# Peptides against a protein of PDB entry 6EJA: the designs that were tried, part 93

Target 1, 276 residues: chain A of PDB entry 6EJA
Amino acid sequence: VEYMPANPVRIAFVLVVHGRASRQLQRMFKAIYHKDHFYYIHVDKRSNYLHRQVLQVSRQYSNVRVTPWRMATIWGGASLLSTYLQSMRDLLEMTDWPWDFFINLSAADYPIRTNDQLVAFLSRYRDMNFLKSHGRDNARFIRKQGLDRLFLECDAHMWRLGDRRIPEGIAVDGGSDWFLLNRRFVEYVTFSTDDLVTKMKQFYSYTLLPAESFFHTVLENSPHCDTMVDNNLRITNWNRKLGCKCQYKHIVDWCGCSPNDFKPQDFHRFQQTARP

## One batch from the design tools (peptide; made by RFdiffusion4, then SolubleMPNN)

Design b2_p17_6_s2 (from b2_p17_6, 10 letters changed)
Fold by OpenDDE base, seed 1:
Structure b2_p17_6_s2 (fold): chain B 276 residues (1-276), chain A 17 residues (1-17)
Amino acid sequence: as target 1 above (276 residues)
Amino acid sequence: MFAVQGSSNSSSTMFLD
């Protein structure tokens, strides 16, 4: 018997999508769709075909909306963080959408748990924020992420301008740019005028892969730091031997890695485990 | 765990001097 919460959380799924994989997106959307949740979809400015397809979906469901603004995002670009921040603001201003959690997804993601399981879990931990940290040497993380380097996004490229210092008094952290954030923390990030949020927004506007570190850093240095859970509830097929080939050097003045697709042999990894 | 992430997702970096 599955636990059924008395006041189940409602989720704002933010989908950041690009390309032409409309059928893949449709399949994923159907897998995660529920009438009690909300779906806010940003389509890359350059993906007009996909945008048209997504608009058709949004017209069929009252709880599906498409961002009226569209950004041209690149891998590692600071604009991705801007996309999330603007989406958060939009979602908070939608008074008719009483969501409790913010969850970002891509078209390549797919759920491995039922909606009931997810809702039950998040309802139990509704006051927590789920971000996965790198779990290694922080100094090494800073170097590998290029956090001590200044980047500028311009003309679909991340230009490395030079070195910079990490702000003093700030404990920098990061890891996965896929997370689950509760509404309270999203409100803080969106509307707080304190020095932390203000300075971090400025700092990360010149950061490579800012979404992998911004929310971690802000959370852990904020009054909400006790809500941190080192788990993003995602499973990723990391094979750095295959996924780290500096394949994005034409886009960014840095080298990056990408996860790999799962194979049928990996099915056992999707089985129910103690870790959600 | 909630979801499986595909290969098209943004990922971590490695140092490039």
Scores: peptide ipSAE 0.137, ipTM 0.782, DockQ to the pose 0.461; fails the geometry check
Fold by OpenDDE base, seed 4:
Structure b2_p17_6_s2 (fold): chain B 276 residues (1-276), chain A 17 residues (1-17)
Amino acid sequence: as target 1 above (276 residues)
Amino acid sequence: MFAVQGSSNSSSTMFLD
């Protein structure tokens, strides 16, 4: 029996897309579209073709909007976090969109649960934030992520400028940059003027892949720390042997990894997960 | 689980010596 929530959550899907994969995006969009949710799409500033396509979609649906601003984001760039933060602010200022959860997606993502299942689950845990941690020792994570290094995004490149210290009194955490955040926490991140949020925004403005750590760190050090669930409700095909090729060295002064595409042979992995 | 993520997603880094 499927649980039917009395007060179903409404989701703000934030899509950060780039390139020319309009068909892929369209397919994914159709798969996740529901009249009760909201879709806020940021198209990379350089992806004009895709932007035109997305604009066409937004004109067809009242609950689909495209960011009037566009950033030229690069892999690992701090601007990605800026994109999310600005999107969050925009969404909070859209009083006509009463969303309860913030979910970020890319054009390469695809749902494996029905809308009803997702809504039912999130409605049950509407006070929780879903962030997946790295699962390793923190020191190793800091080193591998380069969190103790200062980066500057400039001229479509992430420049490593030198070393830096982790702010005192802050427990740094991170993992996946794909998450589900409740409105309350998003409000906190967006409008709080406390030292934590202020300092972390500054700190992560000079961070490589900031979205992989910013929200984790802010949440865990905030009054909302008890709302964290170590699960981002995503399945990612991680194969470090294949995904860690330092393919972004031309963009960032660091070495990064990326997940791999799923193959039909990987279908069994979806069934093995006991997680929602 | 909600979604399957593709390879175009941002991901973790590794330290370079």
Scores: peptide ipSAE 0.128, ipTM 0.782, DockQ to the pose 0.468; fails the geometry check
Fold by OpenDDE base, seed 5:
Structure b2_p17_6_s2 (fold): chain B 276 residues (1-276), chain A 17 residues (1-17)
Amino acid sequence: as target 1 above (276 residues)
Amino acid sequence: MFAVQGSSNSSSTMFLD
C-alpha cells in the first residue's frame, strides 16, 4: 500500500515532442495523465500534424495546454534550453496552475511507476531537485561535452566558432538533460537577476547540449546547492558501442551519442532496479 | 525510478578535433 501524503505535490509535465508519433504520444499521455497535474506541451515548429493532434487533446482537458510559441530544435541545439526556460517562465506566470515540480518528458518516455508512487516520493522530497550527474572525471566531461568550445545555433546547425573559457569560480557539472526540478528552483532560474543566473544563461546560449549541464551548474553554484539529488528517476538504455557513431555530425560540429531503445529482453532491468 | 526513456530521450558527446 502506497503512502498517501496529506499535501500531495502537483506536477507540471513539460512534454517536448516532435515528429509524427502521435499514437505513441497519446499512449504516453494517457499513462501519465492525472487531473491534479498539469501538462504543458511544446511541439516542434516543424511538426504541424503532431501540433494539430496535440491541440485537439488540449481542448479536452483544462489542465493541458500547448505552447503558443514553437521552436525548431535540433539535436544538441541551444534552442532546447530556450524551450525549457521559456516553458518555465510560462508555467510560473500561469497563476491558475499551482504546480510544485517541473518534469520534462518526450514522446519516447513511458512511466514505470504509478502516479501515486511518484507523487508520494516527490511529496516526501518536495524540497529537492533531481538531476543526474555524469559520474566521471569533470575535466573529461567538460572536454567531451565541448563546454570549453563556443557554439552558435544557426540555420538548423550548431556551428563551432572556437574556444572559450569556463567561467571562473563556477563549478561546472552536468549529465542527463532529463530531470525533476522543484518550483522554488525553477523560480530562481527564471527570475533571479544575480550574476550566476545571468552569466550562465549567456554562457549556455552558446553551448552544445546546454540542457545537459545548465541546470546542474546553476543549481550547484546557487543558494539552492544543497537540494541536489544525483538521480533523475529515469532508466535509459545506453550502449555506446551502438549509440556513439557520430550520427549527428551533419547537425553539429561535434560528435555525439544517443541512447538505444529498450527491447523486450531488457524488461528485467525495470524490475530489478532498486533505485527510485 | 519513474520513467523509461527511449532512444530520443537523452544524449551524450564525444570529443571532436
Scores: peptide ipSAE 0.153, ipTM 0.789, DockQ to the pose 0.437; fails the geometry check
Fold by OpenDDE base, seed 3:
Structure b2_p17_6_s2 (fold): chain B 276 residues (1-276), chain A 17 residues (1-17)
Amino acid sequence: as target 1 above (276 residues)
Amino acid sequence: MFAVQGSSNSSSTMFLD
């Protein structure tokens, strides 16, 4: 029996989806749907069929909305961060949706905990932000991520323009671009006009895979730095032999890696884990 | 842990000259 909090948190799930995996998305959606949460879905501008299907779903549920704007996101593109930032602003402007946490998901994600478990956990740690760091040498991370390189997203390509310096006085961090952020921090990121947020938004608008580092860096250099938990509550199937093939070289002037799908034989890992 | 992530996720990079 899960603990039932007196004031359970409500979650804004932001789904960034693309392609034609409608059935997979539907399955995932049903698995995470709850009447007390909110679902804000962004469909890639190029995925019109999926968009139509998602719109149909949104009409069936009052707590499901689709972004009226749509980005044509590419792998590693700065536009992904723009998508999240705009979604955050939209969600904060939706006064009829009193959410407490922001959680991003893709169509390929799937919950391994019940809603009650998630809500109980987040209700206990409602003042925390859950971001997973890379856990490696930071200098190496910067080099491999290309954070010291200037990129421009244009014509569905990430163009490497040259070298750049990391802003002075900023402790850069990063890791996973999947996270759980509390409303207070999202408000800060969205509405703050301080030098940190302003400079970081500018810096990361020319960054490869900006969502993997932006929120980490902003949080750790902000007044909210003590709220960071190095855990994004996600399990990712990393196999670099399979996922690191420079398969995105045609769209980015860099080499990247992608996680792999889990297989049934991997399910034991989910059941045996002791951490949430 | 809350969720597993699929292969559709964007992920980390590796250095390329």
Scores: peptide ipSAE 0.140, ipTM 0.783, DockQ to the pose 0.457; fails the geometry check

Design b2_p17_6_s3 (from b2_p17_6, 11 letters changed)
Fold by OpenDDE base, seed 1:
Structure b2_p17_6_s3 (fold): chain B 276 residues (1-276), chain A 17 residues (1-17)
Amino acid sequence: as target 1 above (276 residues)
Amino acid sequence: FFAVSGSSQGSSTMFLD
């Protein structure tokens, strides 16, 4: 008999989507949809076709909503963090949606475990936050991530303005911008007025790829630091030789990397992975 | 629990220095 939680967690899925991949999104949505969860979808301001399609879906399901505001996000842009933070605030203000976990997804993501497995796992660890760290030298991470550089998002570009110092007394960490956060921590991030949250919001508003480090850093320096699990429950196909080609220099004044698409021959990896 | 594809805008990793 598989474990069934007595009080199963309910998930707020935040989908940040762009482009014209309507069918792909629909397929992914159907794969993750459950009546007990909530789906809050942000469509890029420039993706009007996709927005219309998503609106149609939201009208068919009571637990699907679309952000009334839309941002023009770019790869690595600070606005992506703003999107998440605003979505978090919105979700907390939706008193009719009693969600327990925040999970961010894109249209290109896909579940590799069942909903029951996910819910069972998160119900067991409902007090934990799942963030994956880089697992390497932190100083190197700071340098390679450009955290010691000041960036400004303007006109769909991340401008590098100069050097900056990491705030003293703060243990900076980061890794994946895909995570699972419990409601309690999201509440802290959203409503806390302490120096940590206030300063980090300011700091990361001028940060490249802020979502890869903001939540890690805030969590590890907060009273909630003991709730961190170094696992984001994702599998990514990283091949730096193929994915690191400075392909985003037209958008950001830095060189970045992207994971590669999975191929049919990679199917065995889904079965053998130790990660849920 | 989820597979992340590189085709997504949000998919990223460490930058090159």
Scores: peptide ipSAE 0.265, ipTM 0.792, DockQ to the pose 0.541; fails the geometry check
Fold by OpenDDE base, seed 3:
Structure b2_p17_6_s3 (fold): chain B 276 residues (1-276), chain A 17 residues (1-17)
Amino acid sequence: as target 1 above (276 residues)
Amino acid sequence: FFAVSGSSQGSSTMFLD
C-alpha cells in the first residue's frame, strides 16, 4: 500500500510524439492516464496520421489537449527545446489546468511505477526539480555535446557554423533531456526576464541537443538552484557500443548516440528504487 | 518511474571534428 497524500500533486504530461506508432502511443497513454492529471500532446508537423489519431483521443477526454501549433523537429535540433518552452507557456496559460509538475514523455516511454507511487513521491518532494546530470567530467561533457560550437537549425538540418565560447559566470551542466519540473520553476523559465534566462534562451537557440543542458544550466544558476535533485526518475538503456554509430550525421553536423531498447534480461533494473 | 527506449528522442553526443 502506497502513502496517500492529503494534497496530491497533479501532473502535466507533455508528450512529444512523431511517426506512425499510434498503437504504441495508445498503449502508453492508457498506462499513464489518470483523471486528475493533464496531458498536452505535441505531434510532429510531418506526422499527420498520428495527429489525426491523437486528436481523436483528445476529444474523448477533457484533460487531454493537442498543441494547436506543430513543429517539425529533428534529432538534436534546437526546435525541440522550443517545443518544450512553448508547451510550458501554453500550460501556464491554461488556468483551468492546475498542474504542479511538468513531465515530458515520448511515445516510446513507459511507466514502471504506478500512478499512486508517482503521485505519492512527487507530493512528498513537490518543491524539488528532478534533472539527471551526466555524471562525468564537465569539460568533457561540453566538448562531446558540442556546447562550444555554434549550430543553426535550418532546412531540417543542424548546421555547425563555428566555434563559440561558453558564457562567463555560468555553470554549465546537463545530461538527460527527460526531467520532472515543478510549476514554480517552469514559471520562472517561462516568464522571467532576468539576464540568466534571457541569455540562456538565446544561447541554447543555437545549441545542439539543447534540452539536455538548458534546464540544468538555468536551474543551477538560478535562485532555485537548491531545488535540484540529480535524478530524473527514468530508466534508460544506454549502450554506447550499440547506440553510438554517428547515425544522425545526415541530420546534424555532429555525431550522436541513442538509447537502446530494453530486453527481458534488463527487467531487473526496473525493480530498483528510483528515489533519490 | 519511466523507462526510456531507443525509439525515444533521448540522445547523447560524441565529438566530431
Scores: peptide ipSAE 0.263, ipTM 0.795, DockQ to the pose 0.488
Fold by OpenDDE base, seed 5:
Structure b2_p17_6_s3 (fold): chain B 276 residues (1-276), chain A 17 residues (1-17)
Amino acid sequence: as target 1 above (276 residues)
Amino acid sequence: FFAVSGSSQGSSTMFLD
């Protein structure tokens, strides 16, 4: 028997999509769509075909909107964080959309639990923020992430400009750039004028893969630090042997890894995972 | 609750160039 919350949370799904996988996106959208949730879709500036397709969907549903602005994001680019931050501001300014949670998704993501299960879980933990940390040595994380390096996104490339200092008095953390954030924390990130938010926005505007660390770092150093849950409610197929080939060197002055696609043989992992 | 595939451009780890 599934728990039925008296006041179920409503989710703002932020879909950051690119490419030409319209059918894949449509399938995923249908899988996650519910009338009580909200869907805010950013289509890459370069993906005009996909944008047209998404606009058609948005016209069919009152709870589906497309960002009027579009960014040309690159892998590891600071513009991805800008996309999330701007979408957060937009969502907070939409007074007709009373959402409780912010969940980011791509067209390649897919739900492995029912909407009822997700809503029940988040309704129980509505005051928490779900971010997955790297789970290893923090100094090593900083080095491998290049957080002590200054990057500039320009001309569809992440240029490494030199070294920089990690801000003093800040506990840096990070991990996955897929997360679930409650409205209260999103409000803080969006509208706070304190030194933490101001400095971190500046710092991460010159950061490689900023979404993997910005929200973690801001949260853990904020008055909301006690709301951190080290779980992003995602399952990712990691195989560094296959995924770490420095395949993004043409985009960034750094080497990176990416997760691998799930195969049919991996299906059992969806059912046996201990993650909620 | 969600599966992240390799086609996603998020969730990565870095190493020195």
Scores: peptide ipSAE 0.258, ipTM 0.789, DockQ to the pose 0.507
Fold by OpenDDE base, seed 2:
Structure b2_p17_6_s3 (fold): chain B 276 residues (1-276), chain A 17 residues (1-17)
Amino acid sequence: as target 1 above (276 residues)
Amino acid sequence: FFAVSGSSQGSSTMFLD
């Protein structure tokens, strides 16, 4: 029996999807769908087939919308952060959608807990933001992420233009680009005009894999810093030996890694408690 | 609460010499 909160949180799920795997997306969507939540779906500009399928779904459910704008995002592209930021603004401007949490997902993600468990947990910690840090040496992280390098997204490529300085007085952090953010923090990121938000938006517009660091950095340097929880409530199958083959060098002037698919033998990992 | 598969957009980087 799950705890039933008196005021359950409502979640805005932002789905960033691409390709042609409409059936896979449909399966995932059905797994996470609930009438009390909201689903805002961005389909890659190049994925017209998928866009048509998603539009069809959005017409069937009042709490499902598709972004009227579409970006052609690439692996590691700064445009991914732009996608999230714009979606956040859109969601905040949708006054008819009273969401409490922002959760990003892809078509390849899948829930491993029930909706009731998720809602109960987030309702208990509704004032917190869930971001997973790298958990290692920060200087090494900066180097590996190329945060001290200037990148430009152009012609479906992330061009490394040169070196840059990290802004002084900013404690840079990062890790996973999968997170759960409360509405209050999203409002801050979206509408604040302070130097932190302004400078970080500019800085990360020229950053490789900006979503892995932008929200961490902004949060930890903001008045909301005490709301940080070092847990993104995700299970990711990282195997650097298999996933780090610099397979994205054709897209970015850097070496990238990707997580690996889960196998049946990994099922035991899903049974573990994901609570902080 | 969610499993991230290898086909997701979640990624990491390594230093390129």
Scores: peptide ipSAE 0.265, ipTM 0.797, DockQ to the pose 0.500; fails the geometry check

Design b2_p17_6_s4 (from b2_p17_6, 9 letters changed)
Fold by OpenDDE base, seed 4:
Structure b2_p17_6_s4 (fold): chain B 276 residues (1-276), chain A 17 residues (1-17)
Amino acid sequence: as target 1 above (276 residues)
Amino acid sequence: FFAVQGSSNSSSTMFLD
């Protein structure tokens, strides 16, 4: 029997979706939908078909909203971070949505635990932030991520303009761009005017794949640093041999990797994984 | 809690000379 918390957390799911996979999104949405949670969906500016489909869903559920603004995000683009930051602000301004956790998802994600399990877990750790670090040498991470390089998103391309310095006094970290953030930290990121947040927002506006590092870096250098849990509660089918093909060089002046899709034969991995 | 499939928003980087 799953433990039922007395004060269960409520989750704001931010879905950043694109393309034409409306059926996949619908299936995923149904799998994660609960009346006590909130769903804020951003549809890529270019995905009008999907936008129409998502709008239909939002009209059917009071706890589902679609961003009135839409960005044309590209792989690795700084605009993805902007999307998250703006969505965070929106969610904080929605006083009728008392959410406790921010969870980002894509249309390709799928829950492997029950809602009760998720809520129970997050309710127990409601003061924590769940970000997965790269787990390797930080200098190597900086180099591979191109954090010491200046990028500009323009004309649907991430242009590498040159080298840059990591701000002094900042411990840069990063890893997965999938995370779970508590409301308190989201409030800090959204409304703080301290030097850290100000500098990092500026820094990461010229960063490749900024969502993989921004929240990690801000959190670890903030007064909230002790709330970090090195776990994003995701399972990803990483096979870099298959997924790292520099397939995005036409979009970004860098090489990237993508996770591989799980196959039915991989299902056992979900059960064997110790992480929730 | 979530399985992440291949997505344009789920990625990593690799340095090239």
Scores: peptide ipSAE 0.267, ipTM 0.804, DockQ to the pose 0.533; fails the geometry check
Fold by OpenDDE base, seed 1:
Structure b2_p17_6_s4 (fold): chain B 276 residues (1-276), chain A 17 residues (1-17)
Amino acid sequence: as target 1 above (276 residues)
Amino acid sequence: FFAVQGSSNSSSTMFLD
């Protein structure tokens, strides 16, 4: 018999979506929808068709809302972090939505476990934050991520302006920009006025792919550092040979790697993986 | 708990050009 929590956690799913893949989003939404969770959807400012479709969904379900503000996000842009931070603030100000966990998703994500399994797991570890680290040499990570470089998002481009110093006394970390954060940590990130949060928000506003490192770094240097779990509960099909082709040079002054799509022959990996 | 597809996903790793 599967564990059934007495006080099941409620999840705020933050969906950051763009493009015109309404049917794909609808399918994914139906797969993750539950009446006890909350869904806050940000649609890229340029994706008006998708926005209209999402608005229709939000009118049908009381636990689905669309951000009244919309950003024009680019791959690797600092504005993505701004999107998450603003969404976090909004969600905390929604007193009628008593969520316990923040989970970010895109339209390309798909659940590979049941809602009951997810809720049971998070209910058992409700005091933890799930962030996946890079698992490599940290100095190499800093160099590869360009964390020692200053970037400016302007005119739908991430401009590399020059070099910068990593703040002293800060343990920089990062990895995946897909995570699960508990409400307590989100509250800290949103409302804390300490030097750590203030300085990191400033630092990461000029950072490439800031969501891959901001929350890791803030958490590990905060009073909440003991709540970190090095697992983001995601399965990603990484293949550097196929995914690292500097395909984003047109929008960022850097080279990046993207994960690859799973193929039908990869389905067995979902059952065999130790990662939930 | 979730599978990440690469086609429309923003997650990535970076490297120096």
Scores: peptide ipSAE 0.260, ipTM 0.798, DockQ to the pose 0.533
Fold by OpenDDE base, seed 3:
Structure b2_p17_6_s4 (fold): chain B 276 residues (1-276), chain A 17 residues (1-17)
Amino acid sequence: as target 1 above (276 residues)
Amino acid sequence: FFAVQGSSNSSSTMFLD
């Protein structure tokens, strides 16, 4: 039996989906659906079939909405960050959805804990933000991420334009682009007009894989820096040997890595991990 | 709390000269 908090947090799940994996999305959605949470789904502009399917779901549940705007996102594209930022603004403007946490998911993600466990945990740590850092040398991270390079997203490609400097006085960080952010921080990111947020939005609009670093960097340099937890509450099957093969060079002027699918033999990791 | 699969948007980068 899981602890039931007196004031349970309510979660805004932002699902960024693409392709034709309707069945997979449906399965995942059913696994994470709860009447007390909110689901805001962005379907890639090019995925019209999936969009139609998602619209059907949204019509069945009052706490499920689909973004009226749709972006054509590419791997590593700056538009992914734009998608999250616009979704955050939309969610904050939905006064009828009193959410406490922002959680991003894809159609391929799947819960490995119960809703009660998630809610209990987040209710206990409702003032915290959960972002996972790379945990390595930061200079190496900057180089590998190409943060010192200027990129332009245009015509479904990330063009490398040249070198750039890391902003002075900013402690750059990053890691996973999967996170859990509390409403207070999302409000700050969305509505703050301070130099940090303004400059970082500008900087990351020309950044490769911006969602892997933007929120980390903004948080750690903000007045909310003490709310960071180096844990995104995700388990990712990273295998560099299998996932790092520059498979996106046709899309971006850079080499990238992707996580791998979990296999049945990997399920023991879900059961034995001490990580939430 | 969530498992991330390979088809997700999760990624990392490698330096390219």
Scores: peptide ipSAE 0.250, ipTM 0.796, DockQ to the pose 0.484; fails the geometry check
Fold by OpenDDE base, seed 2:
Structure b2_p17_6_s4 (fold): chain B 276 residues (1-276), chain A 17 residues (1-17)
Amino acid sequence: as target 1 above (276 residues)
Amino acid sequence: FFAVQGSSNSSSTMFLD
């Protein structure tokens, strides 16, 4: 049973989309659209068709905007973090959009709960940040993620340049690059000039899959560390036997994994989800 | 609250020596 909050949170949905699946995006957008929320859409620089379609949508809804800047992102690229960071800055500078939570989505994501349920939940936990950790040995995570390696994104490739050290005094963490962040933490990440944020922005600008670790690491080492919830409120169909085939070696000097698509037989998993 | 599909930018890595 959900309650109706007196002061419901308003969500800034940041959609990072690419390709030509405009119909899929439209379906997903319709599923998550609400007049009280805000939608900020980044379309990959190379996806001009999709960009045109998204622009049409943005002209129809006052609470839908498209990034005036566009990046050409690749799998595992540091530019993805740049995309999020810039979008966060933009959203904070939009004084006419009083959002409370930042939620990132792709065109392939889909809601499995109602808007009322989401809003009720986030309104109850409005001071929390939802980031899911890897839940394993941290040293192993660092090695597998290549966090101790220096990467450079250039010419649509993530080049491994060499080894690097993890900054001293920093507890590195990470996991899913899908999260829900409250405005206060986003403000901290965007505008703080402390040593933590400054160093981490620099460090992760040369990191493979930086969005999987940057926000976790910054949060856990920040004054906001007590606001972390180890749950990103997402369901991902991980099957490492199928999804881990080093299929991205042509893009990055590393082996990567991807989640798998849900099938109709997986529907029961959506019904058995637990809330934190 | 959301389901993530495989075609998304969500990913993980494996160590390659």
Scores: peptide ipSAE 0.246, ipTM 0.792, DockQ to the pose 0.501

